# Peptides against a protein of PDB entry 7UQJ: the designs that were tried, part 282

Target 1, 160 residues: chain A of PDB entry 7UQJ
Amino acid sequence: PELYQNFNITPPRGVLFHGPPGTGKTLMARALAASCSSDERKITFFMRKGADILSKWVGEAERQLRLLFEEAKKHQPSIIFFDEIDGLAPVRSSKQEQIHASIVSTLLALMDGMDNRGQVIVIGATNRPDAVDPALRRPGRFDREFYFPLPDVKARFKIL

## One batch from the design tools (peptide; made by RFdiffusion4, then SolubleMPNN)

Design b2_p26_3_s1 (from b2_p26_3, 13 letters changed)
Fold by OpenDDE base, seed 4:
Structure b2_p26_3_s1 (fold): chain B 160 residues (1-160), chain C 160 residues (1-160), chain D 160 residues (1-160), chain A 26 residues (1-26)
Amino acid sequence: as target 1 above (160 residues)
Amino acid sequence: as target 1 above (160 residues)
Amino acid sequence: as target 1 above (160 residues)
Amino acid sequence: MKELEELIAAGLARPLEYPDESLERP
């Protein structure tokens, strides 16, 4: 936020971390939140898991997402981290597809409703970037993507 | 392995990484595997999730654990990483308790059966160290424990 | 990009990762590069090994370092990662000392010549921080250091 | 990692003399 403000650069609303499991996406997001926090400027870090949004919030997922964004705005500057954000995408059942569509629609609306001046950043982490709804990966949402490769033993690590 | 050999230190059989979610336990385990791997000595990294051992291997979990340890021994030096190792511990149902007891008993036996000369290290990661079976946390098993704290916001981070 | 932009912190020119082999320095340097690269903002990641600078570039190491920094500047935002940066430091022979002194002198000059506005970060990784020339570890060069400890048993890691 | 992430983020967030949209991603 601050440097983007200083550089007249529009800060991203959302950042997508993607890559194989155990490449440090969740750690990175936490590290980001805490590094962004100073004694003067405490960044509030909110964490949710995509699967928990579906499982723990059955029938209230949309409301809980709204409350999360309201709380993040209330405690700004804030980071909302969605771990396993592709877990908002259901696999097979028509009932899961409908629930998913509603939750994703709510998340889209919440991200679109973030004021460009709002000191709230959303970080999504996924092992399956292609399983994240393409609508979430558009400008003004998760418009920044960061790949977290596996540490490959053989490779002349061009990794990360 | 190599560092332990160089220092004449008996390598741990098992290392428990514990701490809040998203503190980099899985990343650290991978990072350790990659950085212990040289061009001359490739460390093979095996990863499993505790919940996957219960859910994907229903009725074969014990066999799959045995095969995992055999494969790790075959590809030594090796690291076996169990993410969410507390997910091997069931919560409430008597049927889950019986399944858990058998799986944990198998894991105990496999860790006990690791020859002190075997270049296989087991790393367990958990957000709930107290939910890990105390039998796994004994000498000769997960006898080394590392706490992964939350990156604390205020600190001028001496953090990694 | 975004994070330090938030802090109004002068970004380091160089970051030194140090710690025992197997602690994930290379993995982390990577994790950062990819976590900073998006589809819209491709961070160019350049990787070199300290030993390769001496062995592959015998008689051209200084030129190759210059070309590397020029290429990094051309493809900014960029990360230059030096794995085993202590491998620029020769062990024993007077001839190696002279070659090292020239290469290190070139690296010093290149790091000093980085404009504070240049979107180029240098990351060095070493298992031997004390083998890194102290001149490289001064402000405006590798002025930030991150220790990657071995997972050691006793410590309630306040690490990461 | 945290301070490192911060350092990398700051370095990458430096103003471009000629900001290209392709360089604006964090």
Scores: peptide ipSAE 0.028, ipTM 0.339, DockQ to the pose 0.098; fails the geometry check

Design b2_p26_3_s2 (from b2_p26_3, 17 letters changed)
Fold by OpenDDE base, seed 2:
Structure b2_p26_3_s2 (fold): chain B 160 residues (1-160), chain C 160 residues (1-160), chain D 160 residues (1-160), chain A 26 residues (1-26)
Amino acid sequence: as target 1 above (160 residues)
Amino acid sequence: as target 1 above (160 residues)
Amino acid sequence: as target 1 above (160 residues)
Amino acid sequence: SEELERLKELGLARPLEYTDDSLVLP
């Protein structure tokens, strides 16, 4: 948030961190939160796992998402980090597809309903960017994507 | 492995990475694996989650651990990374305690059965070091512990 | 520092982080600093940019390097991070080559003059590892190199 | 990339207050 203000960059409403497991997506999100937090301007960091959102009844999951976004808005500047956002991917059961569609629709509405002037950044982390609903990856949502490559084997070698 | 060979250090058989979620434990494990690999000597990195080990039938979880250690031994130098090793912590049900005790006992036996000359390093990552069975934290097992603090305010004040 | 002590690894006197811009070299250096700092043992992190070192009069740049290493030694365990250490690379003007040669020579002497038992780690970050003076990359200096691969071109284009 | 570098540069500069992951709102 502060970074983007300081640099006259419109903060991305949503950033997708994607890459193999253990590439530091969550660390980077925390580091970004950390980065943007000054002594004068503390950033609130909210973390949720995609699977934990789905483990709730649809209405409760939606309510929790709404409350999360309200709390994030209340505690601006803030970062909402969704770890394993691919865990919001529909499990191929029709009943779970409807549940997923509702939760994703609510997340989309919450992201769309954020004023671009809001100091709330949403970071989604996934190991499977292609399993993330394309609707989440549209402009005004997770409109920026960061690949976290594995530290390549070759990079590995010269460190010793 | 190569790091320890290059420095004439007996590789710790097991290293516990502990610290808050998203402090880069997995990234560091990969970076260490990365560091220890040379063009001539590639390190094989094995990753498992503690919860994924428990999700299997007891005998299958044990078999998979044995196979993992055999594969790691076959592909030396190698790193076995257990993410969320606290997920091997007993869920307080007596039936799961027995399952946990068996899996942990198998892991202990596998770690104890490694020749100290083996080029297999085991890294456990946890957010809850106190939830890790103290038997895993004994000499010859996870005998080294690394704290991954959140980038604390105080560390950053000295970083600025 | 603590990480290396906890690993019973003699901390590399110098580590070169190399890779394209935006790969997280600086982030990793701080994450390492943060990771190694416990409540009982705070790591002091010193940061300098290569260009900022060169922007000073030669004698002042050398004095500042000496002071930096003295402060780092005084505040052990400590990390000295040189961002854009390739900015210490000679611009091919004869006048800047002499200036650079003096500063690099001073840095080499400071790195060589560190006792291997010193809890001071020097991390250099560069986007141009081939522009880093080979003398800096010798054993006992930046003897370890980490490649930070580009997130694939497509991911970066969405990051920009 | 520039924004990521800026994020990385700034990420390094300011103290995170630990917002306790404990704001798991019940």
Scores: peptide ipSAE 0.000, ipTM 0.329, DockQ to the pose 0.035; fails the geometry check
Fold by OpenDDE base, seed 1:
Parts: sequence; C-alpha cells; structure tokens
Structure b2_p26_3_s2 (fold): chain B 160 residues (1-160), chain C 160 residues (1-160), chain D 160 residues (1-160), chain A 26 residues (1-26)
Amino acid sequence: as target 1 above (160 residues)
Amino acid sequence: as target 1 above (160 residues)
Amino acid sequence: as target 1 above (160 residues)
Amino acid sequence: SEELERLKELGLARPLEYTDDSLVLP
C-alpha cells in the first residue's frame, strides 16, 4: 500500500514480468526495489528461482513458500521476486503432478491471503507467460503483466 | 574487429559480466548486440546457458562449443553470450572432473583461435566471477571484466 | 586512453546513454566505473546532474565544468557521468539562451581538449537524446550513443 | 568524494559470490 501509495498506485498483489531472456526483468525488479528504498524506508528484496524451490525442497516447497511470505511480511515493505516463475507454477498438464498442484495452490493461497494493506509486492519473471498456471494470472494474484521487449536495433551501445 | 573498429576498439576476445543476479548483465549483452546492429549490419546474437551445455550434451559439449563458435564466425559480426558461465567452466577443483577440464580446454582453445580480425565477441555472465576458471580470465580470453552493481537509490530517480 | 587501451578501445570522448527513465542508465554508468576499477587501478567516478550545474552555479557553470574536467584529469583514470545531460546542454533553440550556449561551448571545448591519451570518459545520460545539442553528438564528443529500451509500455501500465 | 568512496568500495568489494537470495536495498 504505502509503497504504492507513494506512487499513488493500488498495489498489485502480483506483477508478472514476461519477455525474452535478458530483457532486464530482474534488473527492473531490483531497480523498483531500489526505487522504493530510501534511507528512511528500506525495502527488503527476496529473490527465489522457481526451479530451486522445487528441486531443493521436494516435499517442503509449500513450507518454504509460507516461510518466504512470512519473512517478506515480517520485513515490510518488501518485494518477493520469483525468477523463472514458470518453473514454480507450470500449467496444470498432467494428473500426476500433484506436487506442482499443491505448490501452486499454496502460492495462490499466499497471494490471496495478502491483505491489501500489506507492503509485500510479488514479482514473477518468466520467458513463457503461457507456461504459468492461469490461476496465478487472475485478479488479486499476478493480475498485472509486463512485456519486456528485446532491445531495439537502434540501441547504439558504443561503450564497448 | 570491425564491430569494435566501428567503435575504434580492438575487440576483446572475451568480456566477463559479473555482479548480483538481476543487475542487467543479459540485458546489457542484448542491448550491445542490438546497438551494434544496423539495418545494413545486423549482429547475430547467440545465447547459451552454461549448465545447459553441460547437462544436455554430456560427451558432446566440446562439439557443441565448436559448432557454436563456427556458427558465430559464419554469422559475423556476432556476439556469443554465455549466461551463467561459471556453470560451463567451473574452477578446476577436483581431479575427477575430466569432462569439465576438457570443456574448459576447448573453450580456451576456441577463444585463443579467434583471429583479431574476427567479428565475434564472447560475453560471459556470472554471479560468481571467482568460480570461473582463472585460465578463462587471462589476457586474450575474458580479459575484460564488468561489475554490475545492484541498482542503488540513485537508480531509483530514473525508474520513477 | 589506457582505460580504453586496457580495453583496446579508442576512448570515446563521450558516451550518451539514452532511453526512458528507469532503464538502468545510471546503474550502467556505475557498473562501468566499478568494472574498470581494480585494486591496482581505481577509477574515479564523478557524477553531476545537468540541471544542478545550471541552477547552482549561475554565472560560474563554465568554471565548474572546467574544474570538473581538471579534477577528472587529475584523478585519472576517471569517469564523468552527467545525469540528465539534456538539462546541461539543451538544443540551441532561442537567441536568449546565451548562458546555455556558453556552457555548451565550454563543454564542447573541454571534450575537444581531452587528449587521446587522457583516461577520462564522459558519460551523459538522458531521457531525451533529441534535446541534447547536436554539436555534443558529433565525432570526438558524445559520438557513442546507447539506447536503454523501456521494458514495454505494457510494463508501465501494469506496475502502476 | 562519497561517490568516489562508494565506487572504490564497489570496485574493491568483488565478492567471490554474489549471493542475493535476500537483501535489504538502501
């Protein structure tokens, strides 16, 4: 709220950054965090990679997500940045991925459980927005999406 | 050369982009590619992730590197961007990683084999510059290093 | 020169970073400064805002520019970063802006007076490249330009 | 001077690893 009240914005519960790899999605997330941080009001930036949550914590991924959101809430104002969020919440393809369905359900519940007064912003970055579970892209979740286009050919980088 | 002759630069054989995740390393590499591209002179941008070359091509990683450099040479002027290059060329720690030692040796030979007239630039990006084999960081290889700091509060002033 | 000789680059006298606000222009300038700094060879980074030179130093802006370039030369290798350079060097529009014309002329002379052996790099950042005096964008001055693309207009509409 | 010190710090403070799982941005 205040983070976005400072911007006169209704805080998204979630923002999806999508575009080709290397379009500055993570840079933008950090720059937003830095841009919301002042000496008086530091922003806590949490970064997690979607695939790492699944691979490192098989069976505890839900607990790790809960802990992450609790820590983010404890350290408000905060940004949770999920890099490669498509790796965390793939489209529900097969009946066999009960693990993924539970993780997605946990993430949905955590995003839905964020009060509109919480100063926690969730940013998901993906190269494949269509690989993200559509339930995460609904209002009150990642309801805001940003395309990061490739830098145009006109971008004359002469420093090198 | 001509890429950098257009810039009045002797082309580095390699450039190492290092810094925290999400500091715009990949964005910069793409922006450099785009900036050096004109309608008359398109730059071919090759992107590879270090871990993908190792995991997908066990036993053929050397061949894939050779093919990549040949394709880059064929499509001059070109940029080869290795994302997570520390995953491709880890520091030689254990006697057992003959595969990694061979891949590193191949990459060294490919970088050494680039003629000073070749319009191929190699950019490596890493969050762990010290995890990159020191042999790759020697003159004539990744002899130029770029630190990408976190956006500070002053980076804030322009994003807002 | 040696900064760029270390890079095998003919040093631009100036580099123009242009693009919408928030695209990491200042971040990149700092990253370049940090990247060019080693324990053995520290780069001195000077940051000035274009409008501040005009507003704080009415009648002494030329002197302040000279002092800045002298200090940068004294502390070689160095980077002079002009943030909002369009505020320092607006396009010569009106006969009344004799002050601006003199400041621009001073900046031109300072950039022209840099010997090809001086390790001073000038980086200008602007959101309005077309608002920068074309004389500054000529060879031997800000002859290198970098476009920092927005993350797409859609990236603006949904963060807000 | 402060900016110079900060850049010296940025130039000097090249950590072995840029671990950035969680940080407080100033």
Scores: peptide ipSAE 0.014, ipTM 0.356, DockQ to the pose 0.064; fails the geometry check
Fold by OpenDDE base, seed 5:
Structure b2_p26_3_s2 (fold): chain B 160 residues (1-160), chain C 160 residues (1-160), chain D 160 residues (1-160), chain A 26 residues (1-26)
Amino acid sequence: as target 1 above (160 residues)
Amino acid sequence: as target 1 above (160 residues)
Amino acid sequence: as target 1 above (160 residues)
Amino acid sequence: SEELERLKELGLARPLEYTDDSLVLP
């Protein structure tokens, strides 16, 4: 929130962090939350894993998502971080369509229902950005993507 | 490897990274792997999640661990990173003892069987260090522990 | 060190990592220290925070800097990482000029006194590159700057 | 600097496939 406001940049609703496992996606999300948090303006950081949300009963996952967004709105400015979001909102495959479709649809609706003026940022982290439903990667949702290269690759790119 | 050797420190066989989720444990492990990898001596980085190993058939988890350590030895110098190692080797609770006891025993044997001069380092990452079997936290296994505090806590410790 | 040698690149004396808090500057510095380290050529990584150096007695900060560079030279190849270097070497403001001027002057002298062939690299990390004394940002000192953009800025640079 | 621009470009280059087994191969 504040990072973007200080630069007079409209904060994205959703940011997708992608890259190999352990490239610092989750750390960056926490560091962003911490860095946007000032003495005057504390940012509430909510973290959920995609797998942990899916392991809930059918309909409970959707309820938990709604509650999470409500809590985030209540405690604004806030960051919602979905770790392993590809586990939460996988590309719709035929056999598991019904259970995943409702969760994805709920997440889409929650992201679309965020007022652009809302002090709520959603960060999704994945190791498989192509396994995330393309509907989530549209404008007004996860419309900004950040690649987290391996440290070796980052190091190599500094040397080149 | 080298970070420890430069300090004339015998590299631990095992290092436990612990701290809240998304404090950069996995990233640090990758950074350490990239770290110890030079143009002349590339370090092979093996990453496994504890949950992914446990999701295998009984006895297949032990086989996969053996294969992993064999591959790590074959491709030495190497780092084996166990993400969520508390999922792989939980503290022995009475009712699930049989399945977990064999995996823990296999991991113990593999860590004990590493030559102290071996160019294989094992890094375990957990959010719950107290959920890791104490047998793994003994000398010659995960004998070094590194706490990864939250970025906000790191910031707070700068303010104190 | 080795990363630069392998590419037949004269290693910069100093590299400035700049960008918002939590953009991975410290992590990248560790990963660079790390990636430049090989089995044949272990790199010693020294980390200091700017604030921690300033919190020392007047003249002790300069002594600590000298000792740090001496230790780095003794344990070469080495990387000295100054986290929050803007805290160590702020732009000269009128009222705090005397205490900060001596520390900055000491750091300048230490960076100038590094043999260009020396296997010591200095990495400064800051969230405020414009708060770093311009004298440090000259050739032969922190002559290479790496921006660690926020995720949002990284995305913007992809879109541009 | 060209290096800063290239870092901006490269830090953004998406590898197509993240291998779960990020073997930093020798």
Scores: peptide ipSAE 0.017, ipTM 0.357, DockQ to the pose 0.037; fails the geometry check

Design b2_p26_3_s2 (from b2_p26_3, 17 letters changed)
Fold by OpenDDE base, seed 3:
Formats: sequence, C-alpha cells, structure tokens
Structure b2_p26_3_s2 (fold): chain B 160 residues (1-160), chain C 160 residues (1-160), chain D 160 residues (1-160), chain A 26 residues (1-26)
Amino acid sequence: as target 1 above (160 residues)
Amino acid sequence: as target 1 above (160 residues)
Amino acid sequence: as target 1 above (160 residues)
Amino acid sequence: SEELERLKELGLARPLEYTDDSLVLP
C-alpha cells in the first residue's frame, strides 16, 4: 500500500491477484484491507467468491453485483475482493458459457462506472489469469496484476 | 514439524486448519512445507481441493484418494494438503449428502492406515470446521486443529 | 501499495511484522515483494536475518547495514526485509547488549535518513516485538506493525 | 444501512476498525 505512495503510483481501480492456489492471494487482500484501516480511517472489506455469485444467485447475480458496488461506494473507503474471479468472469469466447456474458458485462460496467477519485478498490483473485475475460484486465479495471508465485526455492531466489 | 522433533513430540497424522476464508490456511501449509524443506531434505507437497475431488473425480474419488496417499507415502517426507476439506468430507449425519459417505469413509480409512512412523502429514483446511465429519477430527486423524483468525485488526491497522 | 494512495495514507518507511514463529511473516514479506513487482516495475527484495548480521558481520555489521541501504536505494523500488529483527535491534536497556547499541543506532540513522519519497520499504519481522528497541517502533521508522497471530496455539502445537 | 448489517451477518462485509480486540470472527 504505502509502497505505491512512496512510488508515486496512481492507485488502480482494480488489481488482479493471480498465481497458483494457496499462494496467499486472499490473505494478501485481507492484509491490505486491514493495513489500509486506521483509527481515523476504517476500511470496509467486502468479499465474494466468483463461483458463489454464479451458483447462489442464478438470475440475480447482476443485481447482487450492483448492490455490492453500491454498498462499497456508500461505505467508502472500501475494498471489494472477488476470490476465484475466473469463476465469475470466464473468457467470453468460451462457447460453453454465454450465460455468464451478462454478469461479466455488468462487472465491466460497474468497474468502468467507478469514479477514479472513489475510495473503492476492487481486488480479483484467480489461479487462472488467462481464464479471466481480457476485457476485465484492461486499463481502468483490473489493470494492475500481482503474481503470487509458489513459495518455491526458485521463487525465493528470484525475490531475494 | 521440526518443532515437534526438537521437542520430542510425536508429529500428528492430520491437522485441521480452520478459520475464515483468506486467513492464509493454504499459504501456511505451503510455508510449512517450504520451511521443513532443506537442501538435504525436500518435502513433497501434494495439494487437492475437496470440491475438486468430488466434482472432477465422480466415481473415482476413492481411487484418487488412495493414489494420493500412496504417492505421498512413496515420496516421503510429504504433506498432503486438502483445501476446502468440508467439501470433501461433509458431516455424515446430513441427510442430503449420503453420496459422499463412501469418500469420507475412504479418507478415514486412509488416515487410519497411515503408519505412525510415516513421514506423511495430512493438512485439511476449512472455513467451516463444524461442517467437517467429526470422525475426521478424532485422534489419529485430524486430531490437531489450527484456528486461523482473521489477521488481527490491530495488526492490520498498524501496518497501514 | 496503491490502496494507500487511494486512501491518501502516507506510506511507512518501516513495517514491523510481529507474531509467533512460522505465522507467515517472512512469507508475507516475500509475497508483498513479488506482488509489487510487475513486468514494468521489478522490485528488488533484500533479505537479512538479524542474528546473521550480528553473528556473521562482527565488527562490520554497521558497514553491512549501510551497504544494504545504499544498494536498496540504488535498486529502487526495493524492499529490505529483516527477519528476526529482535536479534539485530534488542532493547537498549538490556545491560548485556551494549555491544549492539552501535548497530541499532546505525539502523535508526539509516531509517531516519531515508527520503520519505524514496521507493525503499523496510520490513522487520520478529517473534518478540517487545524485545525490539522502542526507538525503532517510532514514527518514520517501523511505525506500522502487523501482528501475525499464531494460528491458534492449540492449532500450532497440534501440527508441530 | 440494513444491507450493511445483512452483509455483516453474512460475513461478506466487515468494517476493519482499529480495535484492541483481535477480530476473532466467530
């Protein structure tokens, strides 16, 4: 968080955390939310699983996404964390999943509709970044990507 | 793991990591595997999702569990990590899930059949420890349980 | 990182990760470094153990700290991670550790000498936050603190 | 808002507050 201010980096609207399962994507999102909170500035953390949005809210998924973004905007500063976002926003070109196209389009519109000055950050986590619709990975959406490597010795050496 | 050897404590066969989603259960399991690995002693880390075993291995889930435990025993020292183990091993008394009873029974038998002298540790992770069959939480199985609290708010706030 | 800018939070120079051993402090520091690295912006991650600085660099520890901070500044954006920082920066009031007073003073001076605009973040990890010199925990130094709770002691004692 | 309380009850929204208390989510 503070790395970026020290770095004079414009904060993204959306950040994609990607990497193998169990690399700490969800933990990092929670740690970020918690770190951004202060006594003066409480951050509201919203968490959703992509597959849960699809499975639990058949036919209402779009409305639930809208309500989520509205509530996040109402309770600024806030983080919306989508765990397993590849389950929510599969690649549109997958012939099998045309039913999800409306949900993806709603998420795109909600991300585009966020004020750049808004204190709402969206974090998507995926184990399959290439399974996420490329439209979500464009500037003004999930335009920042964090790779969570396996804690392999090689990854340790490249980070060290 | 090595802490138990340093303390002359018998290592558990099974450990249940439980706590809210994104508390780092899977990350901790990987970190444990990586920390216990030295240049002299590499730990083989096996990871499965409970829901994936049920959904991907319909009709072969028992065989896949057997193969997993055999492969883990072959590549000792090893860790078997079950993410979302509540998806694999739901409570037997839930009238809705009799279809899973055979898979749970197989997992129980595999955990019971591990030699106490084997360098195979099983880690289950769940967000719902009470949704896990109590038979899995008995001595000689997941008889060790780790609560992963949400990263403490004070911790979170002092870093941001 | 970018969350802090959205939140208009001043980035810390230093973050103290504290909590019991194996709570993922080192893993989180590495994950932060990896996460903050993009294809366009590689973060250089420097890791040192506090005890290693004291034991390996007897009589040169101050010089090694200076070189570390200079190298981190040269390779911005960068993270300096001190694992076991309580080994490096013991409480000054401990009568036994007058020999370490110069090393602690050097670290304090190096942290104070970092430009607030510098893209160098210092992460200290400790299992004993109260064993760290309070002077390091002041504003402009390790003024942000993350508690890494034990996965419940009942938990950890059951795995280890 | 009633919806925020609902989201809290669902564990889907959590205000992150400086509390001395570890947010042990039940």
Scores: peptide ipSAE 0.000, ipTM 0.382, DockQ to the pose 0.067; fails the geometry check

